# Peptides against a protein of PDB entry 4N78, part 10

Target 1, 186 residues: chain A of PDB entry 4N78
Amino acid sequence: HFQVICRLLGYQGIAVVMEELLKVVKSLLQGTILQYVKTLMEVMPKICRLPRHEYGSPGILEFFHHQLKDIVEYAELKTVCFQNLREVGNAILFCLLIEQSLSLEEVCDLLHAAPFQNILPRVHVKEGERLDAKMKRLESKYAPLHLVPLIERLGTPQQIAIAREGDLLTKERLCCGLSMFEVILT
Target 2, 155 residues: chain B of PDB entry 4N78
Amino acid sequence: MAELQMLLEEEIPGGRRALFDSYTNLERVADYCENNYIQSADKQRALEETKAYTTQSLASVAYLINTLANNVLQMLDIQASQLRRMESSINHISQTVDIHKEKVARREIGILTTNKNTSRTHKIIAPANLERPVRYIRKPIDYTILDDIGHGVKW

## One batch from the design tools (peptide; made by RFdiffusion4, then SolubleMPNN)

Design b1_p9_1_s2 (from b1_p9_1, 4 letters changed)
Fold by OpenDDE base, seed 2:
Structure b1_p9_1_s2 (fold): chain B 186 residues (1-186), chain C 155 residues (1-155), chain A 9 residues (1-9)
Amino acid sequence: as target 1 above (186 residues)
Amino acid sequence: as target 2 above (155 residues)
Amino acid sequence: PYLPVFEPP
């Protein structure tokens, strides 16, 4: 599903969606969640001592339930705050999954374009084979597919310009060094 | 442009008219030959004259058809060339627009990106010396030392 | 070669 979304939206669509999600997250964090956190900090027992171990696990649980009773009974916490946190979580997950899907798509594009851009795969040399010979063979095999040099030789000036721009755009992808998710986490 | 116009407006219509006129003329020639043969005392001469007219007529029609065909082919070639040029122009514009849109999109998404902290994974310089795996003797952490500090369950 | 247009006699 996320792959389809990435394909459908493209870079522009993804940017728009992420910007809007960031706005929503910011609004939730700075507004409702912050208010609840402040309120909770005020209501939080100033001194919460660890109960004596003699109370056992049930007693300790009861102790904490008692100490946090007011917090647990705060209806707005369960309904509004947790819902907002869920929304934030979903937004973060969405961004993560979109970025991952986009990265996969970009990698696939790079792989598909590689033969046309004089990007040779790392050749696994089996024992006894000369790396140089294999590399030369690969170079020779893919040389006719190098698009930019081919167009530079046969194309019009306009076609050459377009080919160069296209080549650059194909090579410069987000997955090569940029992260959107890191921006979201900051 | 001028050549195509001449073909469309003058040469091809003219050729078509010529063929039509030729049809009418052929009918007249046929009638003439028939009458001449019937009325002539020298049938052999009349026949030879008819043969001559037939040959001339066939040659004339062949010429007219060939000329017209060549003009039509030339017209089609010119039109095909014009279409190819138009297609090329449209493709160029389309590609330019697509590239521009892509650049804009990339700028927009770029604002939402930061450089991946390449954690300089310190190239774990594989220590050249494979230090013999020091058998990590897991010294059992004697947690009994913590028994006096924490409210741990004394068994 | 231009073949003359046939004109009936």
Scores: peptide ipSAE 0.042, ipTM 0.660, DockQ to the pose 0.005
Fold by OpenDDE base, seed 3:
Structure b1_p9_1_s2 (fold): chain B 186 residues (1-186), chain C 155 residues (1-155), chain A 9 residues (1-9)
Amino acid sequence: as target 1 above (186 residues)
Amino acid sequence: as target 2 above (155 residues)
Amino acid sequence: PYLPVFEPP
């Protein structure tokens, strides 16, 4: 589903969706969630010491549950605040999954374009074979497929310009070093 | 352009008219040959003359058809070349627009990106001092402060 | 070779 969404929206559509999601997240965090958190901080026990480890995990859990019982039982916290937190979480997950899907598509595009851009994969060299000889053979094999040099030789000036721009756009992808998710977390 | 116009307006219509006229002439030649054969005392000579006219007629029709066909083919080649040029122009414009749109889109999404930093996972430092559990006196929490927040569920 | 269309007499 996310792959289809990425294909349908493209870079521009993804950017618009991400911007709107960021606005929603910001609104939720700075609005309702912040108000609840402030209120909860005011009513939070001033002194909540860690119980002794001798009580074990169940005893410690019971202790904290007892200390926070009134907060946990607050119906509005469960219905409104937690729902808003779920919405924020879903938005973050959506952004992450979109970025991952987009990265996969970009990698596939790069791989498909590689033979036409003089990008050769690392060749496995068996014992006794010279790496240089294999690489030269591969270069010779794919040399006729180099698109930009081919168009530079046979194409019109306009075609050459378009080919160069297309080549650049093909090489420059987000997956090469950019992350949207890190921006969302900041 | 001038050559295409000549083909469309003069050469091809002229060739079609010539071929049509040839059809009419062939009927006249056939009638002539039939009458000549019937009226001639020398049937052999009349037959040889008919053969000669038949050969000439076939050659003439073949020439007219060949000329017309070549003119039509030439016309089609010129038109095909024009269409290819138009297609090339449209493709060039389309590609230019697509590249521009892609650049704009990439700039827009680029604003939402940062360099991948290997963020060191901050270790959650557990508080070192196990403080003695102080008996917490439960103070009643007044939640009425939250009544104005959210969908206004009045409890 | 251009062969004119035969015109009967």
Scores: peptide ipSAE 0.045, ipTM 0.651, DockQ to the pose 0.005
Fold by OpenDDE base, seed 5:
Structure b1_p9_1_s2 (fold): chain B 186 residues (1-186), chain C 155 residues (1-155), chain A 9 residues (1-9)
Amino acid sequence: as target 1 above (186 residues)
Amino acid sequence: as target 2 above (155 residues)
Amino acid sequence: PYLPVFEPP
């Protein structure tokens, strides 16, 4: 699902969605959640001492329940605050999953473009074969597919410019060194 | 452009008219030949004359058709060439626009990105200053990192 | 050879 969304939205669409999500998260954090946190801080018991061990686990639980009764009974906390926190969590997860999916798509694009860009994977060498010889054979095999050099030889100046620019755009991807999710966490 | 215009406006229409006129003329010639044959005392001479006119007429029509056909073919070739040039131009514009859109999109999403921190430093110190996206230093893409993600199609 | 357009006589 996320892969389809990434393909459908593209970079621009993803950016728009992410920006809007960030706005929503910011609004939730600075607005409703902050207000509830302030309210909770006001109603929190000033002194909460550890009950004596003699009360046992049930007694300790009851003690804390009593101390936190006002907080637990705060209906808006459960209905509004926790829902907002859930929304924030969902937004964060969404961003993470979108980024992961985008990264996968970018990797696929890079892999598909690689033969045309003179980027060859290291081939597993069977015992007895020289790596260099195999790589040379591979290079020779894919040499006719090198797009930019081919267009430089056969294309118009405009086509050459577009090809070079396209080649650059193909090579420069977010997955190579950039993270959106890290920005969201800050 | 001038050649195409001449073909479209003058040569081809002229050739078509000539063919049509030739048809009318052929009918007149046929009538003439028929009447001449009937009225002529020398039927053999009349027949030879008719044969000559027939041959000439056939040759003339063949010439007109050939000329018209060649002009039409030439017109089509010119038009095909023009269409190819237009297509090339449109493609160039389209590609330019697409590249531009892509650049804009990348700038937009780039605002939402930061450099991947390899160091697991514990403290999420919110960097106060949105560090300007450090110029993408082209590190050679080490594709070896992808070796572990791909379901190794065990061939 | 310009085949003369057959002008009917």
Scores: peptide ipSAE 0.043, ipTM 0.658, DockQ to the pose 0.005; fails the geometry check
Fold by OpenDDE base, seed 4:
Structure b1_p9_1_s2 (fold): chain B 186 residues (1-186), chain C 155 residues (1-155), chain A 9 residues (1-9)
Amino acid sequence: as target 1 above (186 residues)
Amino acid sequence: as target 2 above (155 residues)
Amino acid sequence: PYLPVFEPP
């Protein structure tokens, strides 16, 4: 589903959706969630000591559950605050999944374009074979597929310009060094 | 363009008219040959003349059909070439527009990106001194301070 | 050999 969404929206559509989601998340965080957090901080127990580690994780959890029982049972917290947090979580997950799907699509595009752009895969060298010889053989094999040089030889000036621009756009992908999700988390 | 126009406006219509005229002429020739054969005392000569006219007529029609066919084929070739040129032009424009749109889109999404940095996970340092469990006195929490927050039903 | 257009008698 996310792959289809990525294909449908493209870079522009994804950017628009991500920007709007960020606005929504920001609004939720700075609005309702912040207000609840501030209020909860005011009603939090002033003294909450860390229980002994000897009680183990279950005992520690029970302790904190007991200390925060009244807060956890607060109806407004469950209905409004937790719902908003779920919405934020869903938005974050959506962004993550979109980025992952986009990255996969970009990687696939790069892999498909590689033979046409003089990008050769790393070949496993078996014992007794020279890496250089294998690479030269591969280069020779794929040399006729190099699109830009081919168009430069056979194409019009306009076609050459388009081919060069297309080549650049194909090579420059977000997955090569950029992350959207990190921006969402800051 | 001038050649295509000549084919469409002059040569092909002219060829069609010539074929039509040829049809009417063939009827006249046939009538002539029939009458000549009936009236002629030398039937063999009349037959030979008819054969000659038939051969000539067939050759003429064949020529007219061939000429017209070639002109139509030429017209189609020119039109096909024009369509290919138009298609090429449209494709170039389309590709240029697509590249531009892609560049704009990439700028927009680029604003939402940062360099992939391996964030060093901060080691959570556990506090060295575990505080002794103090007897927990439950103080009732007043939640009335939250009444103004959210869509809670004012009971 | 372009055959002349036949003209009826």
Scores: peptide ipSAE 0.050, ipTM 0.664, DockQ to the pose 0.005

Design b1_p9_1_s3 (from b1_p9_1 with T2Y S4P)
Fold by OpenDDE base, seed 4:
Structure b1_p9_1_s3 (fold): chain B 186 residues (1-186), chain C 155 residues (1-155), chain A 9 residues (1-9)
Amino acid sequence: as target 1 above (186 residues)
Amino acid sequence: as target 2 above (155 residues)
Amino acid sequence: PYLPTFQPP
């Protein structure tokens, strides 16, 4: 589903959706969630000592659960605050999954374009074979498929310009070094 | 363009008219040959003349059909070439527009990106001093402070 | 050979 969404929206659509989601998340965080957090901080036990590690993780969890039981059982917290937190969580997950899906598509595009752009995979060298010789052979094999040089030889100036621009756009992908999700987390 | 126009406006219509005229002429020739054969005392000569006219007429029609066919084929070739040129032009424009749109889109999404940094996971340093278990004193939480927050049903 | 357009007698 996310792959289809990525294909449908493209970079522009994804950008718009991400921006709007960020606005929504910001609004939720700075609005309702912040208000509840402030209120909860006011009603939090003033003294909450860490239980002994000897009680183990379950015992520690039970301790905190007991200390915060009344807060957790607060009806508005469950209905409004936790719902807003779920919405924020869903938005974050959505962004993550969109980025992952986009990255997969970009990688696929790069892989498909690689033979046409003189991008050769590292070939496994068996014992006794020279890597350089194998790479040279591979390069020679794919040399006729190099699109930009081919168009430069056979195409019109306009076609050459388009081919160069297309080549650049194909090579420059977000997955090569950029992350949207990191921006969402800051 | 001038050649296509000549084909469409002059040569092809002219060829069609010529074929139509040839049809009318063939009827006249047939009538002539029939009458000539009936009236002629030398039937063999009349027959040979009819054969000659038939051969000539057939050759003429064949020529007219061939000429017209070639002109139509030429017209179609020119039109096909024009369509291919138009298609190429449209494709170039479309590609240019698509590239531009892609660049704009990439700028927009680029604003939402940062460099992938391997964030060093901060080692959570466990506090060295394990606090002694203090007896849990439950203080009642006053929830009335939360009454003004949210859509709670004022019971 | 351009066959002349046949003209009826």
Scores: peptide ipSAE 0.049, ipTM 0.692, DockQ to the pose 0.005
Fold by OpenDDE base, seed 1:
Structure b1_p9_1_s3 (fold): chain B 186 residues (1-186), chain C 155 residues (1-155), chain A 9 residues (1-9)
Amino acid sequence: as target 1 above (186 residues)
Amino acid sequence: as target 2 above (155 residues)
Amino acid sequence: PYLPTFQPP
């Protein structure tokens, strides 16, 4: 599903969706969640020491229940605050999955373009073969597919310009060095 | 453009008119041949003259048709060439616009990105021996490195 | 061969 979304939206659509999600997350964090956190901080016991281990697990639990009674009984915390946190979590997950899906699409594009851009994979060398010789053979094999040099030789100035720009755009992908998810986490 | 205009406005219409006129002339020739044969005391001579006129008439019509056909073909070739040029121009504009749109889109999404802290600065170990221009062996971009750049969720 | 346009007699 996320792959299809990425294909349909493209970079522009993804950017718009991500921006809107970030706005929503920011609104939730700075608005309702912040307010609830402030309220919780106010009602938090000023001094909450670890009870003696001698009370055992049940006694310790009762102690914390008593100390946190006001928080536990705060109905809006369960209904509103936690829901907002779920929404934030879902938004984060959505962004992560979109980025991952986009990265996969970009990698596929790079792989498809590679033979046309003089990008050759490292080939497995069998015993007795020289890696350099094998790579040279591959380079020679795919040399006629190099699009930019071909167009530079045969194309019009306009075609050459477009080919160079297209080549650059094909090579410069987000997955090569950029992360959206890191921005979301900041 | 001037050649196409001449074909469309002068040569082709002129050729069509010539064919039409030829039709009328053929009728006159037929009438002449018929009357000449009937009135002639030497029927053999009249017949030979009729054969000559028939051959000449057919040759004339064939010439007119051929000329007209060639002009039409030439017209179509010029038009086809013009269409190809237009197509090329449109494609160029379209590609330019698409590239521009893509650049804009990438800038927009780029604002939402940060550089991946690739801690592994592979120390470019400068090869000690400066002298031989190390032929830039384009190390194949190991795209497997991209496999790990995704935050490790092997789905 | 440019055949002249046939002129009727």
Scores: peptide ipSAE 0.048, ipTM 0.697, DockQ to the pose 0.006
Fold by OpenDDE base, seed 5:
Structure b1_p9_1_s3 (fold): chain B 186 residues (1-186), chain C 155 residues (1-155), chain A 9 residues (1-9)
Amino acid sequence: as target 1 above (186 residues)
Amino acid sequence: as target 2 above (155 residues)
Amino acid sequence: PYLPTFQPP
């Protein structure tokens, strides 16, 4: 699902969605959640000491329940605050999954473009074969597919410019060194 | 452009008219030949004359058809060439627009990105200063990093 | 030489 969303939205669509999600998260954190946290801080017991071990587990639980009664009985905490926190969590997860999916798509694009850009993976060498010789053969095999050199040789100046620019855009991807999720966490 | 216009407006229509006129002329020639044959005392001469006119008429029509056909072919070739040029121009514009859109999109999403921190430092210290997106230093794409992500089809 | 356009006599 996320892959489809990434393909459908593209960079622009993803950016818009992420920006809006960030706004929502910010609004939730600075608005409703902050207000509830302030309220909770006001009702928090000023002194909450550990009860004596002699009360046993049930007694200790009852003690804390009593101390936190006002918080536990705060109906809006459960219905509104926790829901908002869930929404924030969902937004964060959404961003993470979108970024991961986008990265996968970008990797696929890079892999598909690689033969045309003279980017060859290291090939497994069987025993007795020289890696260099095999790589050279592979390079020779794909040499006719090198798009930019081919267009530079056969294309118009405009085509050459577009090809170079396209090549650059193909090589420069977010997955190569950029993270959106890290920005969301800050 | 001038050649195409001349073909479209003058040569081809003129050739078509000439063919139509030739039809009328052929009918007149046929009538003439028929009457001449009937009225002529020398039937052999009249027949030879008819044969000559027939040959000439056929040659004329063939010439007109050939000329018209060649003009039409030339017109089509010119038009095809023009269409190819237009297509090339449109494609160029389209590609330019697409590249521009892509650049804009990348700038937009780029605002939402930061450099990947390789250091597993546990403390999510909110960096106080939004570090300016460090200029993407083209590090050579080490594709070896992808070796672990793909379902290694163990062949 | 056949005239390109036949003119009836």
Scores: peptide ipSAE 0.048, ipTM 0.694, DockQ to the pose 0.005; fails the geometry check
Fold by OpenDDE base, seed 2:
Structure b1_p9_1_s3 (fold): chain B 186 residues (1-186), chain C 155 residues (1-155), chain A 9 residues (1-9)
Amino acid sequence: as target 1 above (186 residues)
Amino acid sequence: as target 2 above (155 residues)
Amino acid sequence: PYLPTFQPP
């Protein structure tokens, strides 16, 4: 599903969605969640000492239930605050999954474009084979597919410009060094 | 432009009219030959005259058809060339627009990005040897470094 | 070769 979303939205669509999600998250954090946290801090017992071990596990539990009774009974905490936290969590997860899916798509694009851009894969050399010979063979095999040099030789100035721009755009991808998710976490 | 216009407005219509006129003329010639043969005391001479007119008529029609056909072919070639030029222009515009849109999109999403914290250890080791400006060997970007980042299919 | 236009007699 996320792969389809990434394909459908593209960079622009993803940017818009993420910006809106960031706004929502910011609003939730600075508004409702902050207010609840402040309220909880006020209601939180100032002194919560560990009960004596002699009370046993049930007694200790009852002690904490008593100390936190006001918090537990705060109905809005369960209905509103937890819901908002869920929304924030979902937004974060969504962003993570979108970024992962986008990265996969970008990697696939890079891999598909590689033969046309003189990007050679790492050749696994079996024992006894010369790396240089394999690399030369590979270069020779894909040389006719190099798009930019081909267009530079045969194309019009306009086509050459477009080919160069396209080549650059194909090579420059977010997955190479940029993270959106890190921005969301900050 | 002028050539195409001449073909469309003058040469091809003119050729069609000529063929039509030729049809009428052929009918007249046929009638003449028939009557001449019937009325002539020298049937052999009349037959030879008919053969001559037939040959001339066939040659004339063949010429008219050939001329018209060539003009039509020329017209089609010119039109095909115009269409190809138009297609090329449209494609160029389309590609330019797509590139522009992509650049805009990338700028927009770029605002939402930060540099990945590269663990100190994987320094992109710039190849130390500033070797002499060797021929711009496009260094293949090794994308295998990304193999660990995605839930990609471990082959 | 330019073939003459046929003119009926």
Scores: peptide ipSAE 0.047, ipTM 0.691, DockQ to the pose 0.006

